# Peptides against a protein of PDB entry 4DOW: the designs that were tried, part 61

Target 1, 157 residues: chain A of PDB entry 4DOW
Amino acid sequence: TFSWVGRPLPNRKQFQQMYREICMKINDGSEIHIKVGQFVLIQGEDNKKPYVAKLIELFQNGAEVPPKKCARVQWFVRFLEIPVSKRHLLGRSPPAQEIFWYDCSDWDNKINVETIIGPVQVVALAPEEVIPVDQKSEETLFVKLSWNKKDFAPLPP

## One batch from the design tools (peptide; made by RFdiffusion4, then SolubleMPNN)

Design b2_p17_8_s1 (from b2_p17_8, 8 letters changed)
Fold by OpenDDE base, seed 4:
Structure b2_p17_8_s1 (fold): chain B 157 residues (1-157), chain A 17 residues (1-17)
Amino acid sequence: as target 1 above (157 residues)
Amino acid sequence: SEKDELIEELIKRRKEA
C-alpha cells in the first residue's frame, strides 16, 4: 500500500498533484518512507534483476481514472543490461555493484509507484575512486559513468 | 551475497504487501 505524506506541493501542472514523500506499507505492517531525490529498486521482468532509478518527481496523475500515484525517474543501467557487443567499451571488468547513469530518453521515465520494491543506496564516485567490495558495502551501488547507448562518458552533474 | 539476499527480501516483502 502506498500513500502520500504531507500536503501537495504548489505547481501549475494540470491534473497533477506533486508531493515530496510517499509511504510504502509492507506486509508486516511496517512503513518505509521514500522521498524525492532518493534511489529505488523497480520491479523487473521474471528472471531479471530489479531496475535502479532515482526519484525526480512524485505525483498523482489525475488524468487517469482512477487517479494513479506515479513517479518520474532518472534511470540507471546495470552492466549486464548493456548489449554484449558494447561492453568492451568500458575497458575494464566492473564490480557487480557498479551501475551507470542512463543518458537517453528512449525509456519512459514515468512509473507507477506500485512497481517500487524499496529504497537502495547509490553513491556517486569520481573515476579514480575505488569501489569498495567488502561485505559492509555490498548493499551499496556505485555510479561513475553515464551510458548513452553508444559509449561511456563522465557522470553528468 | 548479502546484496542479493537483501534484494530478494525486499521483493518478497513488497509482493506480499
Scores: peptide ipSAE 0.091, ipTM 0.724, DockQ to the pose 0.042
Fold by OpenDDE base, seed 2:
Structure b2_p17_8_s1 (fold): chain B 157 residues (1-157), chain A 17 residues (1-17)
Amino acid sequence: as target 1 above (157 residues)
Amino acid sequence: SEKDELIEELIKRRKEA
């Protein structure tokens, strides 16, 4: 269950009411608040690792009937989501915690908030920085590079 | 999104199954 937190931002789009924060109520009744700018895990296929995304906008889409709670995201990709034939371009075997900024416009960046599993910590690193893989950081994901379906490149942000 | 649609399809299949 998802509900908006706070008052809507000034509406500059006819059918999109924007918010800064959303509340996710989980099965045990506890609540998790997620804000624009945070990173989230998005439900993947069954028995597959979740997708990773950064929340750019939270909005209610009034163009749909009934209105839907949506998010606009910046996608990230896991190494295993990259085609096998292209993985060699990285030139190394990344740790499981490494993700890549998806620098391509072919993917729709609008999602239903109901696909959000929960928040996740993502840390940007310089290429020369070591990605920690100990249990202290086992829940943290790290990004160094972007992937544009053609090659890897330095991180845009 | 395409990814979102896939998720919705999976949910739908679970309901129909």
Scores: peptide ipSAE 0.021, ipTM 0.524, DockQ to the pose 0.087
Fold by OpenDDE base, seed 1:
Structure b2_p17_8_s1 (fold): chain B 157 residues (1-157), chain A 17 residues (1-17)
Amino acid sequence: as target 1 above (157 residues)
Amino acid sequence: SEKDELIEELIKRRKEA
């Protein structure tokens, strides 16, 4: 169960009410609050690992009947989601904790909030910084580069 | 792994819509 937290934010979109925070109620009765700007795991398809995304907007879409609780996201991509024929362009074998900023507009960046699994920690690193691969850091994902379906590039500012 | 366990826990604990 998802519910809005706080008052709607001002916006110019005709059928949308924007929010800063949403509450995710989990089955043991506890609550997880997620805010714009945080990173989340999104439900994948059949045996696929969850997608990783940064929340850009939280909004209720009043153009739909009934209204839908939605989010606009910045997608990240896992190395294994990149076509095999293009993986060599990275020039290295990334650790499992590395993800890439998806710099392409071909993916729909609107999601239903019900697809959110939960929050996840994502840390941006400079190319020369080492990704720690230890037990303490296994829950953290790291991003150094972007991927635009053509090549890898330095992380966008 | 710890990451995998976290994911499984989150999925398990999430309420159905």
Scores: peptide ipSAE 0.104, ipTM 0.735, DockQ to the pose 0.041; fails the geometry check
Fold by OpenDDE base, seed 3:
Structure b2_p17_8_s1 (fold): chain B 157 residues (1-157), chain A 17 residues (1-17)
Amino acid sequence: as target 1 above (157 residues)
Amino acid sequence: SEKDELIEELIKRRKEA
């Protein structure tokens, strides 16, 4: 179950109420609060690793019947989500923990909050910084570069 | 891995509603 936390933010968009935080109630009765700006795992296809996204907006879409709890996200891509023919452009074999800022607008960045699995830690690194691949860091994803379907580039500011 | 375990836990604990 997903429910809004707090009062709606000032917003001029018709039929949309914006929020800063949403509460995800889980099976054991506990609650996980997720805020705009945090990173989340999004349900992928069957037997596929979840997608990674940064929450940009949380909003209730009143234009839909019934109203939907939605989010706008910045997508990240896993290396294995990049076409095989272009993976060589990275010039290295990345660790499994590395993800890439998806710098393209062809993907719908609007999701239903029901697809959110939970929060995930994403850390931005400079190119010279080593991605730690140890037991303590296995839960953390790391981003150094962007991917725009053409090439890899320095991480956006 | 720790990441996989976390994902599995999150999936397991997540309510459908």
Scores: peptide ipSAE 0.115, ipTM 0.745, DockQ to the pose 0.041; fails the geometry check

Design b2_p17_8_s2 (from b2_p17_8, 10 letters changed)
Fold by OpenDDE base, seed 2:
Structure b2_p17_8_s2 (fold): chain B 157 residues (1-157), chain A 17 residues (1-17)
Amino acid sequence: as target 1 above (157 residues)
Amino acid sequence: SSKEEDIKALIERRKAA
């Protein structure tokens, strides 16, 4: 269950109310608050790692009936989401915790918040920085590069 | 469920692009 936190932000968009924060109630009754700018895990295919995204906007879409709680996101991709034929372009075997900034406009960046599994920590690193790989926990993800479906590129600061 | 439908739709959109 998701519910808005706080009052809607000033907005002139018809049928949309924007928010800074949303509350996610999980099965044990606890609540997790997620804010714009944070990173989230989004459910993907079964037996696969969840998608990773950065929340750009939180909004209620009143154009839908009934109104839906939505988000706009910046997508990231896991290495295994990259086509096998292109993975060699990285030139290395990335650790499991590495993700890549998706630098393409072909993907819809709107999601329903119900697809959100929960928050996740994403840390940007310089290319030369070593990813602190932890075999025990993959709670923290790291990003160094972007992927534009053609090649990998350094992530701009 | 609506949630399941949303998930399926999301996956399909990403794969189709």
Scores: peptide ipSAE 0.554, ipTM 0.928, DockQ to the pose 0.910
Fold by OpenDDE base, seed 3:
Structure b2_p17_8_s2 (fold): chain B 157 residues (1-157), chain A 17 residues (1-17)
Amino acid sequence: as target 1 above (157 residues)
Amino acid sequence: SSKEEDIKALIERRKAA
């Protein structure tokens, strides 16, 4: 169950109510608050690792009946989401914790918040920085590069 | 469910692009 936290923000778009924060209530009754700017895991195909995205906007879509709680996201991709024929372009075997900033506009960046599994920590690193791989930080994801379906590149500013 | 449909749609959109 998802519910808005706080009052709506000043609107930038017609037929939308924008929010800063949403509350996710899980089965045990506990609550997780997720804010714009945070990173989330989004459910993907069964037996696959969840998608990763940064929340850009949280909004209620008033154009739909009934209104839906939605998010606009910046997508990331896992290495295994990259076509096999292109993976060699990275020039290395990335650790499991590495993700890539998806730098294409061909993917719809609107999601239903119900697809969100929960928050995740994503840390941006310089290419020369080593990704720490230990059990204590296993849940943290790291991003060094972008992927635009053609090649890898340094992260956008 | 609506959630399942949303998930399926999301997956399909990403795979089709």
Scores: peptide ipSAE 0.554, ipTM 0.928, DockQ to the pose 0.834
Fold by OpenDDE base, seed 1:
Order: structure tokens, then sequence, then C-alpha cells
Structure b2_p17_8_s2 (fold): chain B 157 residues (1-157), chain A 17 residues (1-17)
């Protein structure tokens, strides 16, 4: 179950109310609060490897009947989501914790919040920084590069 | 469920691109 936290933000869009934060109530009755700017795991085809995204906007979409709680996201991509024929362009075998900034506009960046599994920590690194592989950092994902369906590139500023 | 439908739709959109 998802519910809005706080008052809606000023917005000129006719059928949308924007929010800063949403509350996710989980099975044990506890609540997790997720804010714009945080990173989330989103249900994908593989239950073991959910999608990763950064929350850009949280909004109620009043244009739909009934209204739906939605988010706009910046997508990340896992290495295994990249076509096999293009993976060699990375020039290395990435660790399991590495993800890539998706730098294309062809993917729909709107999701229903009910597809969110929960929050996740994502850390941006410079190319020369080493991704830690120890147990204490296993839950953290790391990003160094972008992927634009053609090649890998330095992470956007 | 609506959640299941949303998940399926999301997966389809990402794979179609």
Amino acid sequence: as target 1 above (157 residues)
Amino acid sequence: SSKEEDIKALIERRKAA
C-alpha cells in the first residue's frame, strides 16, 4: 500500500499533483518512506535482478480513471540488460554491483508506484575509483558510466 | 491484480524499445 506524505507541491499541470515523499507500507506493518531524489528497485522480469531507477518526480495522475500514484524516473541498466553483442564495448567484466546510467529517451520514464519494491543505495564513482566487493557494501550499487545503446561513456555531470 | 498488470506493462515497454 502506497500513500502520499505531506502536502502537494506547486504545479501548473492540469491533472497532476506532485509530491516530495511517498509512504510504502509493507507486510509486517512497518512503513518505508521514499523521497524524490532517492533510488529504488522496481519489479522486472527477473525477480533476482530488479530494475534500478532514480526518482525524479512523484505525482498523482488525475487524468486517469481512477487516479493513479505515479513516478517519473531516470533509468539505470544492469550489465545483463545490455545486448550480448554490445557488452564487449565495456572492455571489462563488471562486478555484480555495477549499474549504468541509461542515456536514451526511448524508454518510458513513467511508472506506477506499486511497481516499486523498495529503496536502494546507489553511489556514483569516478573511473579511477574501485568498486568495493565486500559484504558490508553488497547492498549498495555503483555507477561509473552511461549507456546510450551504442557505447559506454563517462557518467553525466 | 492491478499491480501485476502494471509490472507486465512496464516489462513490455522496456523490452520493446
Scores: peptide ipSAE 0.559, ipTM 0.929, DockQ to the pose 0.855; fails the geometry check
Fold by OpenDDE base, seed 4:
Structure b2_p17_8_s2 (fold): chain B 157 residues (1-157), chain A 17 residues (1-17)
Amino acid sequence: as target 1 above (157 residues)
Amino acid sequence: SSKEEDIKALIERRKAA
């Protein structure tokens, strides 16, 4: 169950109400608050490797009947989502914790919030920085590069 | 459920690109 936190933000979109925060009710009765700018895991085909995204906007889409709680996201990709024929372009074997900024516009960046599994920690690193692989950082994901379906590149500023 | 349909649709859109 998802519910809005706080009042709608001012905007000029006729059928949309924007918010800064949403509350996710978990099965045990506890609540998790997720804000714009945070990173989330989104349900995918593989339950062990969900999609990763950064929340850009939270909004209620009043154009739908009934209205839907939605999010606009910046997608990330896991290494195994990259075509096998192009993985060699990375020039190294990435650790399991590495993800890549998806730098293409061919994917719809609108989702229904019900597809969100929960928050996740994503840390941006410089190329020369080492990705920790110890037990303490197992739940943290790291991003060094972008992927634009052609090649890997440094992260945008 | 609507959630399951949303998940399926999301997966399909990402794979189609």
Scores: peptide ipSAE 0.558, ipTM 0.929, DockQ to the pose 0.853

Design b2_p17_8_s3 (from b2_p17_8, 9 letters changed)
Fold by OpenDDE base, seed 3:
Structure b2_p17_8_s3 (fold): chain B 157 residues (1-157), chain A 17 residues (1-17)
Amino acid sequence: as target 1 above (157 residues)
Amino acid sequence: SEKEEDIKKLIERRKAA
């Protein structure tokens, strides 16, 4: 169950009420608050490797009937989501915890918040920094590069 | 369920692109 936290933010978009924070209520009754700017796991085809995204906007879409709680996201992509024929462009075998900033506009960046599994920690690293692979947990993800369907590129500072 | 359908659609859109 998802519910808005706080008052709607100033917004010029018609039929949309924008929010800064949403509350995710888990089955055990506990609550997790997720804010714009945080990273989330989104359910995908593989339950063990959900999609990763950064929340850009949280909004209720009044154009839908009934209104839907939505988010606009910046997608990340896991290495295994990259076509096999292009994986060699990375020039290395990435650790399982590495993800890539998806730098392309071909993917719909609107989601229903109900697809969110929960928050996740994403840490940006410089190319020369070593990813601290945690053998105990792959909870923290790391990003060094972007992927634009053609090649990998350094993340802008 | 609605959630299930939303997930399916999301997956399909990402795969198709």
Scores: peptide ipSAE 0.565, ipTM 0.931, DockQ to the pose 0.813; fails the geometry check
Fold by OpenDDE base, seed 2:
Structure b2_p17_8_s3 (fold): chain B 157 residues (1-157), chain A 17 residues (1-17)
Amino acid sequence: as target 1 above (157 residues)
Amino acid sequence: SEKEEDIKKLIERRKAA
């Protein structure tokens, strides 16, 4: 269950109410608050690791009936999401914790918040920085590069 | 469920791009 936290932010978009924060109630009844700017795991295919994204906007889509709680996100990709034929372009075998900034506009960046599994920590690193070994592969993820479907590139600012 | 449908659609959209 998801519910908005706080008052809606002023905006000029018809049928959209923007928020800074959303509350996620999990199975045990506890609550997790997620804010714009944080990173989240999003449900993917069965038996696959969840998608990773940064929350850009939280908004209620009033154009739908009933209104839907939505988010606009910046997508990341896991290495295994990259086509097999192009993985060699990285020139190295990345650790399991590495993800890549998706630098392409072909993906819809709107999601329903109900697809969010929970928050995740994502740390940006310079290329020369070593990714720390983490016993929990999903605990902390690291990003050094972008992926634009053609090649890897330095991380966008 | 609505949630399952949303997930399915999300996956499909990402794959289709």
Scores: peptide ipSAE 0.564, ipTM 0.930, DockQ to the pose 0.876
Fold by OpenDDE base, seed 4:
Structure b2_p17_8_s3 (fold): chain B 157 residues (1-157), chain A 17 residues (1-17)
Amino acid sequence: as target 1 above (157 residues)
Amino acid sequence: SEKEEDIKKLIERRKAA
């Protein structure tokens, strides 16, 4: 289950109360707090390779009945999500821990928070920096480039 | 469940684009 932490932030948008933090209650009774700006794993088709996103906004959508707890996200893509015919554009074989900033607006960036699996660590690296593979931190993901469905590019500022 | 339906819709939206 999910519950808001703290009071709603100032917002002029009707039917959209914004929050800074949400609490995820796990089956074992433990709680995980997730804040705007953190990265999360989102349920995908493959349980072993969930989607990755950065939380941009947390809000309750009062336009729905009943109201829904939602998030606005910046999507990332895994290498295997990129069409086979375009993977060669990277010019290298990326490690499994590398993800890419999705630089397109064709994907809906609103999700229901119930689709969130949990937090994940994402580290931005410069192109020349080496991704530490096999360093006991296989749960950490790394991003160097963006993908805009046409080519790879340096990360946006 | 509602959650499962939301997940399904999410997946389909990302694939369709």
Scores: peptide ipSAE 0.565, ipTM 0.931, DockQ to the pose 0.821
Fold by OpenDDE base, seed 5:
Structure b2_p17_8_s3 (fold): chain B 157 residues (1-157), chain A 17 residues (1-17)
Amino acid sequence: as target 1 above (157 residues)
Amino acid sequence: SEKEEDIKKLIERRKAA
């Protein structure tokens, strides 16, 4: 169950009410608050490897009946989401915790918030920085590069 | 469920792009 936290933000978009924060109520009755700017896991085909995204906007879409709670996201991709024929372009075997900034506009960036599994920590690193793979950071994902369906590129500093 | 349908559509959209 998802519910808005706080009052709607001022916006000029017809049929949309924007919010800063949403509350996710989980099975045990506890609540998780997720804010714009945070990273989330989104359910995909593989439950062990959910999609990863950064929340850009939270909004209620009043154009739909009934209105839907939605989010706009910046997508990330896991290495295994990249076509097999292009994985060699990375030039290395990435650790399981590495994800890539998806730098294309061909994917719909609107989701229904009910597809969100929960928050996740994503840390941006310089290419030369080592990804820490230890027990303390097992739940943390790391991003060094973008992927635009053609090649990998360094993220801006 | 509606949630399951939303997930299915999401997956399909990402795969089709």
Scores: peptide ipSAE 0.565, ipTM 0.931, DockQ to the pose 0.860

Design b2_p17_8_s4 (from b2_p17_8, 8 letters changed)
Fold by OpenDDE base, seed 4:
Structure b2_p17_8_s4 (fold): chain B 157 residues (1-157), chain A 17 residues (1-17)
Amino acid sequence: as target 1 above (157 residues)
Amino acid sequence: SEKQEDIEELIENIKKA
């Protein structure tokens, strides 16, 4: 169950109410609060692993009947989501914790909040920085580069 | 890989939360 936290933010978009935070109630009765700017896991299709995304906007879409709780996101991709024929372009074997900023517009960046599985920690690093592989970093994903379906590039500033 | 298994376990734990 998802519910808005706080009052709607001022905006000029017709049929949309913007929010800063949403509350997700999970099976054990506990609540998780998720804010704009946080990273989340999004339910994959079929038996696919979850997608990684950064929340850019939270909004109720009043154009839908009934109104839908939605989010706009910045997508990230895991290395194994990149086509096999393109993986060699990285020039190295990345650790499992590395993800890539998806720098394409072909993916719909609007989601239903019901597809959110939960929050995840993502840390941006410079290309020369070492991704730590220790017990403290086991639950953290790291991003150094972007992927635009053609090549890898430095992260956007 | 072993590291990939760790991430999969993490994801599974998040799903259960």
Scores: peptide ipSAE 0.040, ipTM 0.668, DockQ to the pose 0.035
Fold by OpenDDE base, seed 1:
Structure b2_p17_8_s4 (fold): chain B 157 residues (1-157), chain A 17 residues (1-17)
Amino acid sequence: as target 1 above (157 residues)
Amino acid sequence: SEKQEDIEELIENIKKA
């Protein structure tokens, strides 16, 4: 189950109450708190691996009946989610820990919070920085570039 | 690859948390 943490933030959008933090209650009864700005894994479709996303907004959508707890996200893509015919454009074989900023508007960036699996650590690196491959970094994903369905580009500021 | 397996294990662990 999911519940809001704290008081709603002031906003100008009708029928939307915005929040900074949400609490996810997991099976063992423990709770995980997730905040705007953090990265999460999102439930994939059938036979698909989870998606990676950054939370940009947490809000209750009062326009729906009943109201829904939602989030707006910035999507990231795995290398294997990129079409085979375009992968050569990267010019290298990325490590498994590398993900790419999805720079397109064709994918709906509104999700139901029930699709959130849990938090994940993502670190942005400069193009010249080396992705660390050691025990300390094995649970961290890294992003250097964006993907806009046509080519790779430097990560947005 | 070994690293790909590590990421998959991480994801699985998160699901089980």
Scores: peptide ipSAE 0.045, ipTM 0.677, DockQ to the pose 0.034
Fold by OpenDDE base, seed 3:
Structure b2_p17_8_s4 (fold): chain B 157 residues (1-157), chain A 17 residues (1-17)
Amino acid sequence: as target 1 above (157 residues)
Amino acid sequence: SEKQEDIEELIENIKKA
């Protein structure tokens, strides 16, 4: 289950109440607090692997009946989500932990918070920095580049 | 990529544990 943490934030969007933090109660009864700016794994379609996203906004959508707890996200894509015909454009075989900033607007960036699996650590690296692929970094994903459906590019500022 | 699948599965399992 998901519940808001704290009071609504000031906003100018009609029918929306914005929040900074949400509480996720997991199966064992423990609670995980997730904040705007953190990264999360989102449930994939059918049996697909989870999506990776950065939380941009947390809000209750009062325009829906009943109101829904939602998030606006910045999507990231895994290398395997890149079309096979375009993967060669990277010019290298990426480490398994590398993801890419999705620089397109064709994906709906609004999600229901119920699709959140949990938080995940994502670290931005400069192109020259080595992505550590070892035991201690096994829970961390890394991003160097963006993907805009046509080519890879330097990571946005 | 088997490595990619292994990492994603591991991460998902950790978050659900």
Scores: peptide ipSAE 0.061, ipTM 0.692, DockQ to the pose 0.036
Fold by OpenDDE base, seed 5:
Formats: sequence, structure tokens, C-alpha cells
Structure b2_p17_8_s4 (fold): chain B 157 residues (1-157), chain A 17 residues (1-17)
Amino acid sequence: as target 1 above (157 residues)
Amino acid sequence: SEKQEDIEELIENIKKA
């Protein structure tokens, strides 16, 4: 179950009420609050591994009947989600914790909040920075580069 | 790899939440 936290943000978009935060109620009754700007795992299709995304907007889509709780996201991809034929373009074997900023517009960046599995920690690093390998970082994903289906590029600062 | 297993475990744990 998902519910909005707080009042709608002032906006001029028709049929959309924007919010800063949403509450996700888990099966055990506990609640997780997720805010714009946080990273989440999104349910994959056909039991595929979850996608990684950054929440850009949280909004209720009033154009739908009934209104739907939605999010606009920035997608990330794991290395293994990149086509095998193009993985060599990275020029290295990335650690499992590395993800890539998806710099393409071909993916719909609007999701239903119900597809959110939960939050995940993502840290941006410079290309020269080493991904830390310790107990504390085991649950953290790291991003250094973008992927635009053609090549890898440095992540914009 | 061990790290891959760790990430998979993390994902599975989140899915169970």
C-alpha cells in the first residue's frame, strides 16, 4: 500500500498533483518513507532482476480513472543488463556493485509507484575513484559512467 | 563472484520486505 506524505506541492501541471514523499506500507505493517531524489529498485518484467532508478518526481496522475500514484524516474542499468555484444566497450570487468546512468529516452520514465520494491543506496563516484569493498559498502551500488546504448561516457558532475 | 552474490542477496532481501 502506498500513500502520499504531506500536502501536494505547488505546481501548474494539469491533472497532476506533485508530492515530495510517499509512504510504502510493508506486509508486516511497517512503513518505509521514500522521497524524491532517493534511489529505488523497480520490479522487473517476467521475474527479471529489479531495475535501479532515481526518483525524480512523485505525482498523482489525475488523467487516469481512478487517479494513479506515479513516479518519474531516472533509470540506471547494471552491467549484465547491457547487451553482451556491447559490454566490451567498457574496457574492464566492473564489480557487481557498479551501475550505469541510462542516458536514453527510449525507456518510459513514468512508473506506477506500486512497482517500487524498496529503497537502495547509490553513490556517485568519479571514474578514478575506487569502489570500496568492505562490509559497510556491500549493500551500496556505485555509478561512475553513463550508458547511451552506443557507448559509455563519464557521468556528468 | 562473491560481490554478485551479495547484490543478489540484497535484492532478494528487499523483495521480501
Scores: peptide ipSAE 0.055, ipTM 0.671, DockQ to the pose 0.035; fails the geometry check

## One batch from the design tools (peptide; made by RFdiffusion4, then SolubleMPNN)

Design b2_p18_1_s1 (from b2_p18_1, 11 letters changed)
Fold by OpenDDE base, seed 2:
Structure b2_p18_1_s1 (fold): chain B 157 residues (1-157), chain A 18 residues (1-18)
Amino acid sequence: as target 1 above (157 residues)
Amino acid sequence: DTLEKVKKEREEVEEKAM
């Protein structure tokens, strides 16, 4: 169950009421608050690992009947989501915690909030910075590069 | 700069959550 937190932001977008924060109620009754700018795991398909995304906007889509709670996201991609034929372009074997900024517009960046599994920690690193692999950082994901379906590149400006 | 943006946004959200 998802519910908006706070009052809607001033917005002129027709049929869209924007928010800064959403509350996710889990089956055990606990609540998790997620804000714009945070990173989330999105439900994968068929036992696939969850997708990783950054929340850019949270909005109620009033054009739908009934209105739906939605988000706009910036996608990240896991190494294993990259086609096998292209993985060699990285030139190294990445740690499991590394993800890549998806630098393409071909993916729909609108999601239903019900696909959100929960928050995840994502840390951006410079190329020379070492990805820590310890118990404390085991659940943290790290991004150094972008992927544009053709090649790996430094993160966009 | 995406690197700085990602860092800044994360930090801002974390600071607001504290």
Scores: peptide ipSAE 0.061, ipTM 0.657, DockQ to the pose 0.029; fails the geometry check
Fold by OpenDDE base, seed 1:
Structure b2_p18_1_s1 (fold): chain B 157 residues (1-157), chain A 18 residues (1-18)
Amino acid sequence: as target 1 above (157 residues)
Amino acid sequence: DTLEKVKKEREEVEEKAM
């Protein structure tokens, strides 16, 4: 179950009410609060790892009946989601914790909040910085580069 | 700069959560 936290933000979009925070109630009765700017795991296909995304906007879509709780996201891509024929362009074998900023507009960046599994920690690193691979960082994902379906590049400015 | 933006936004969220 998802519910809005706080008052809607002022905006000029007639059919969209924007929010800063949403509450996710888990089956055991516990609650997780997720805010704009945080990173989340999104439900993937069967037998696929969850997608990784940054929350850009939280909004209720009033154009739909009934209104739907939605989010606009910036997608990240896992190495194994990149086509096999293009993986060699990285020039190295990335650790499992590395993800890439998806620099394309072909993916729909609007999601239903019901697809959110939970929050995840994402840390941006410079290309020369080492990704820590230890027990303490097991749940943390790291991003150094972008992927635009053609090549890897430094993160956008 | 996206790198700095991501870092800054993360810090802001963490500060608000404390």
Scores: peptide ipSAE 0.055, ipTM 0.645, DockQ to the pose 0.028; fails the geometry check
Fold by OpenDDE base, seed 3:
Structure b2_p18_1_s1 (fold): chain B 157 residues (1-157), chain A 18 residues (1-18)
Amino acid sequence: as target 1 above (157 residues)
Amino acid sequence: DTLEKVKKEREEVEEKAM
């Protein structure tokens, strides 16, 4: 289950109540708090790895009946989510931990919070920095580049 | 700079979690 943490933030958007934090209660009764600005794993399709996103906004959509708990996200894309025909544009074989900033507007950036699996650590690296592959960082994802469906590029300023 | 922004945000989150 998902519940809002704290009071709604002041906003000018009609029919939306904005929040800083949401609480996920998992099966064992433990609670995970996720805040705006954190990275999350989002449920993907069957046999696919979860999607990766950064939480930009947490809001209750009052335009829906009943109101839904939603988030706006910045998407990341895994290398294997990129079309096979375009993967060569990277010019290298990325480690499994590498993800790419999705610089496109074709993906809906609004999600239901119920699709959130949990938090994930994402680290931005400069192009010259090496992605660590040690066991301690196995669950950490790394981003160096953006992907705009046409080519890879340095992260935007 | 997205890179710096992401790094800074991460540090802030980590600092608050400690």
Scores: peptide ipSAE 0.055, ipTM 0.653, DockQ to the pose 0.027; fails the geometry check
Fold by OpenDDE base, seed 5:
Parts: structure tokens; C-alpha cells; sequence
Structure b2_p18_1_s1 (fold): chain B 157 residues (1-157), chain A 18 residues (1-18)
């Protein structure tokens, strides 16, 4: 289950209540707090691996009946989510931990918070920095480049 | 914990290649 943490933020958006933080309660009774700006894994569709996203906004959508707890996100894309015909444009075989900033507006960036699996660590690296593959970094994802459905590019400034 | 859940989910869900 998901519940809002704290008071709604002042905003001018009609039918929306904005929040900084949400609480995710898991089956063992423990609670995980997730804040705007953190990275999360989102349930995959059609037997796909979970999606990776950065939380941009947390809000309750009052235009829906019943009101829904939602998030607006910045998407990341996994290498295997990129079309096979375009993968060669990277010019290298990325490690499994590498993801790419999705620099396109064609994906809906609104999600229901109930699709959140949990938090994940994402670290931005310079192109020359090596992605660590040691046991301590197994759970960390790394981003060096953006993907705009056409080509890879340096991360936006 | 949650971290283990996330890790397990990533390992269990097969990625569909495009």
C-alpha cells in the first residue's frame, strides 16, 4: 500500500495535490519512504524487465474517480529496450548495469505509484569513467549517455 | 528487505529484446 507523507505542497495545478514524499508499505510490515528526485524501478509490461525512472513529481490526481496516487517521471532505457537495428550505434557492448537517459517525449511520463517496485541507485558518470563491476556495485545502475530513438549522445547539460 | 526485493525482481523478470 501507498500513502502520502507530509502536507500537500502549494501549487496552482487544477485537480492535483503535490507531495514531496510517499510511503510504501510492504508485506512484512516494513515501510520505505520514497522522495521526489530519487530513482525507482517500475513494473515491466508484457514480461519485460522493470523500467527505470527518476521521480519528478508526486501527486494525487483528483480528476480521476476515484482519485489516484501518481508520479511524473524521467524515463531511462535499458540497452535491450533499444531496437536491435540501432544498438550498433553505441559502438561498444555495455555492461548490464548501464542505462540511458531517455531523451524523447513520446512515452507517457505519468505512472501510478502502485507500479513502483522499489528504489534503485543510479549514478551519472563521465564518458571516460569506468563502470565498476564489483560485488558492491551490483545493485547500482550507471548512466553516461542519452538515447533519443535516433542516436546516442552525451547527457543533457 | 526492499533492496533484495528490487534485486530479485530484476533477476526474475526476463527482458524482452526489441
Amino acid sequence: as target 1 above (157 residues)
Amino acid sequence: DTLEKVKKEREEVEEKAM
Scores: peptide ipSAE 0.019, ipTM 0.434, DockQ to the pose 0.042; fails the geometry check

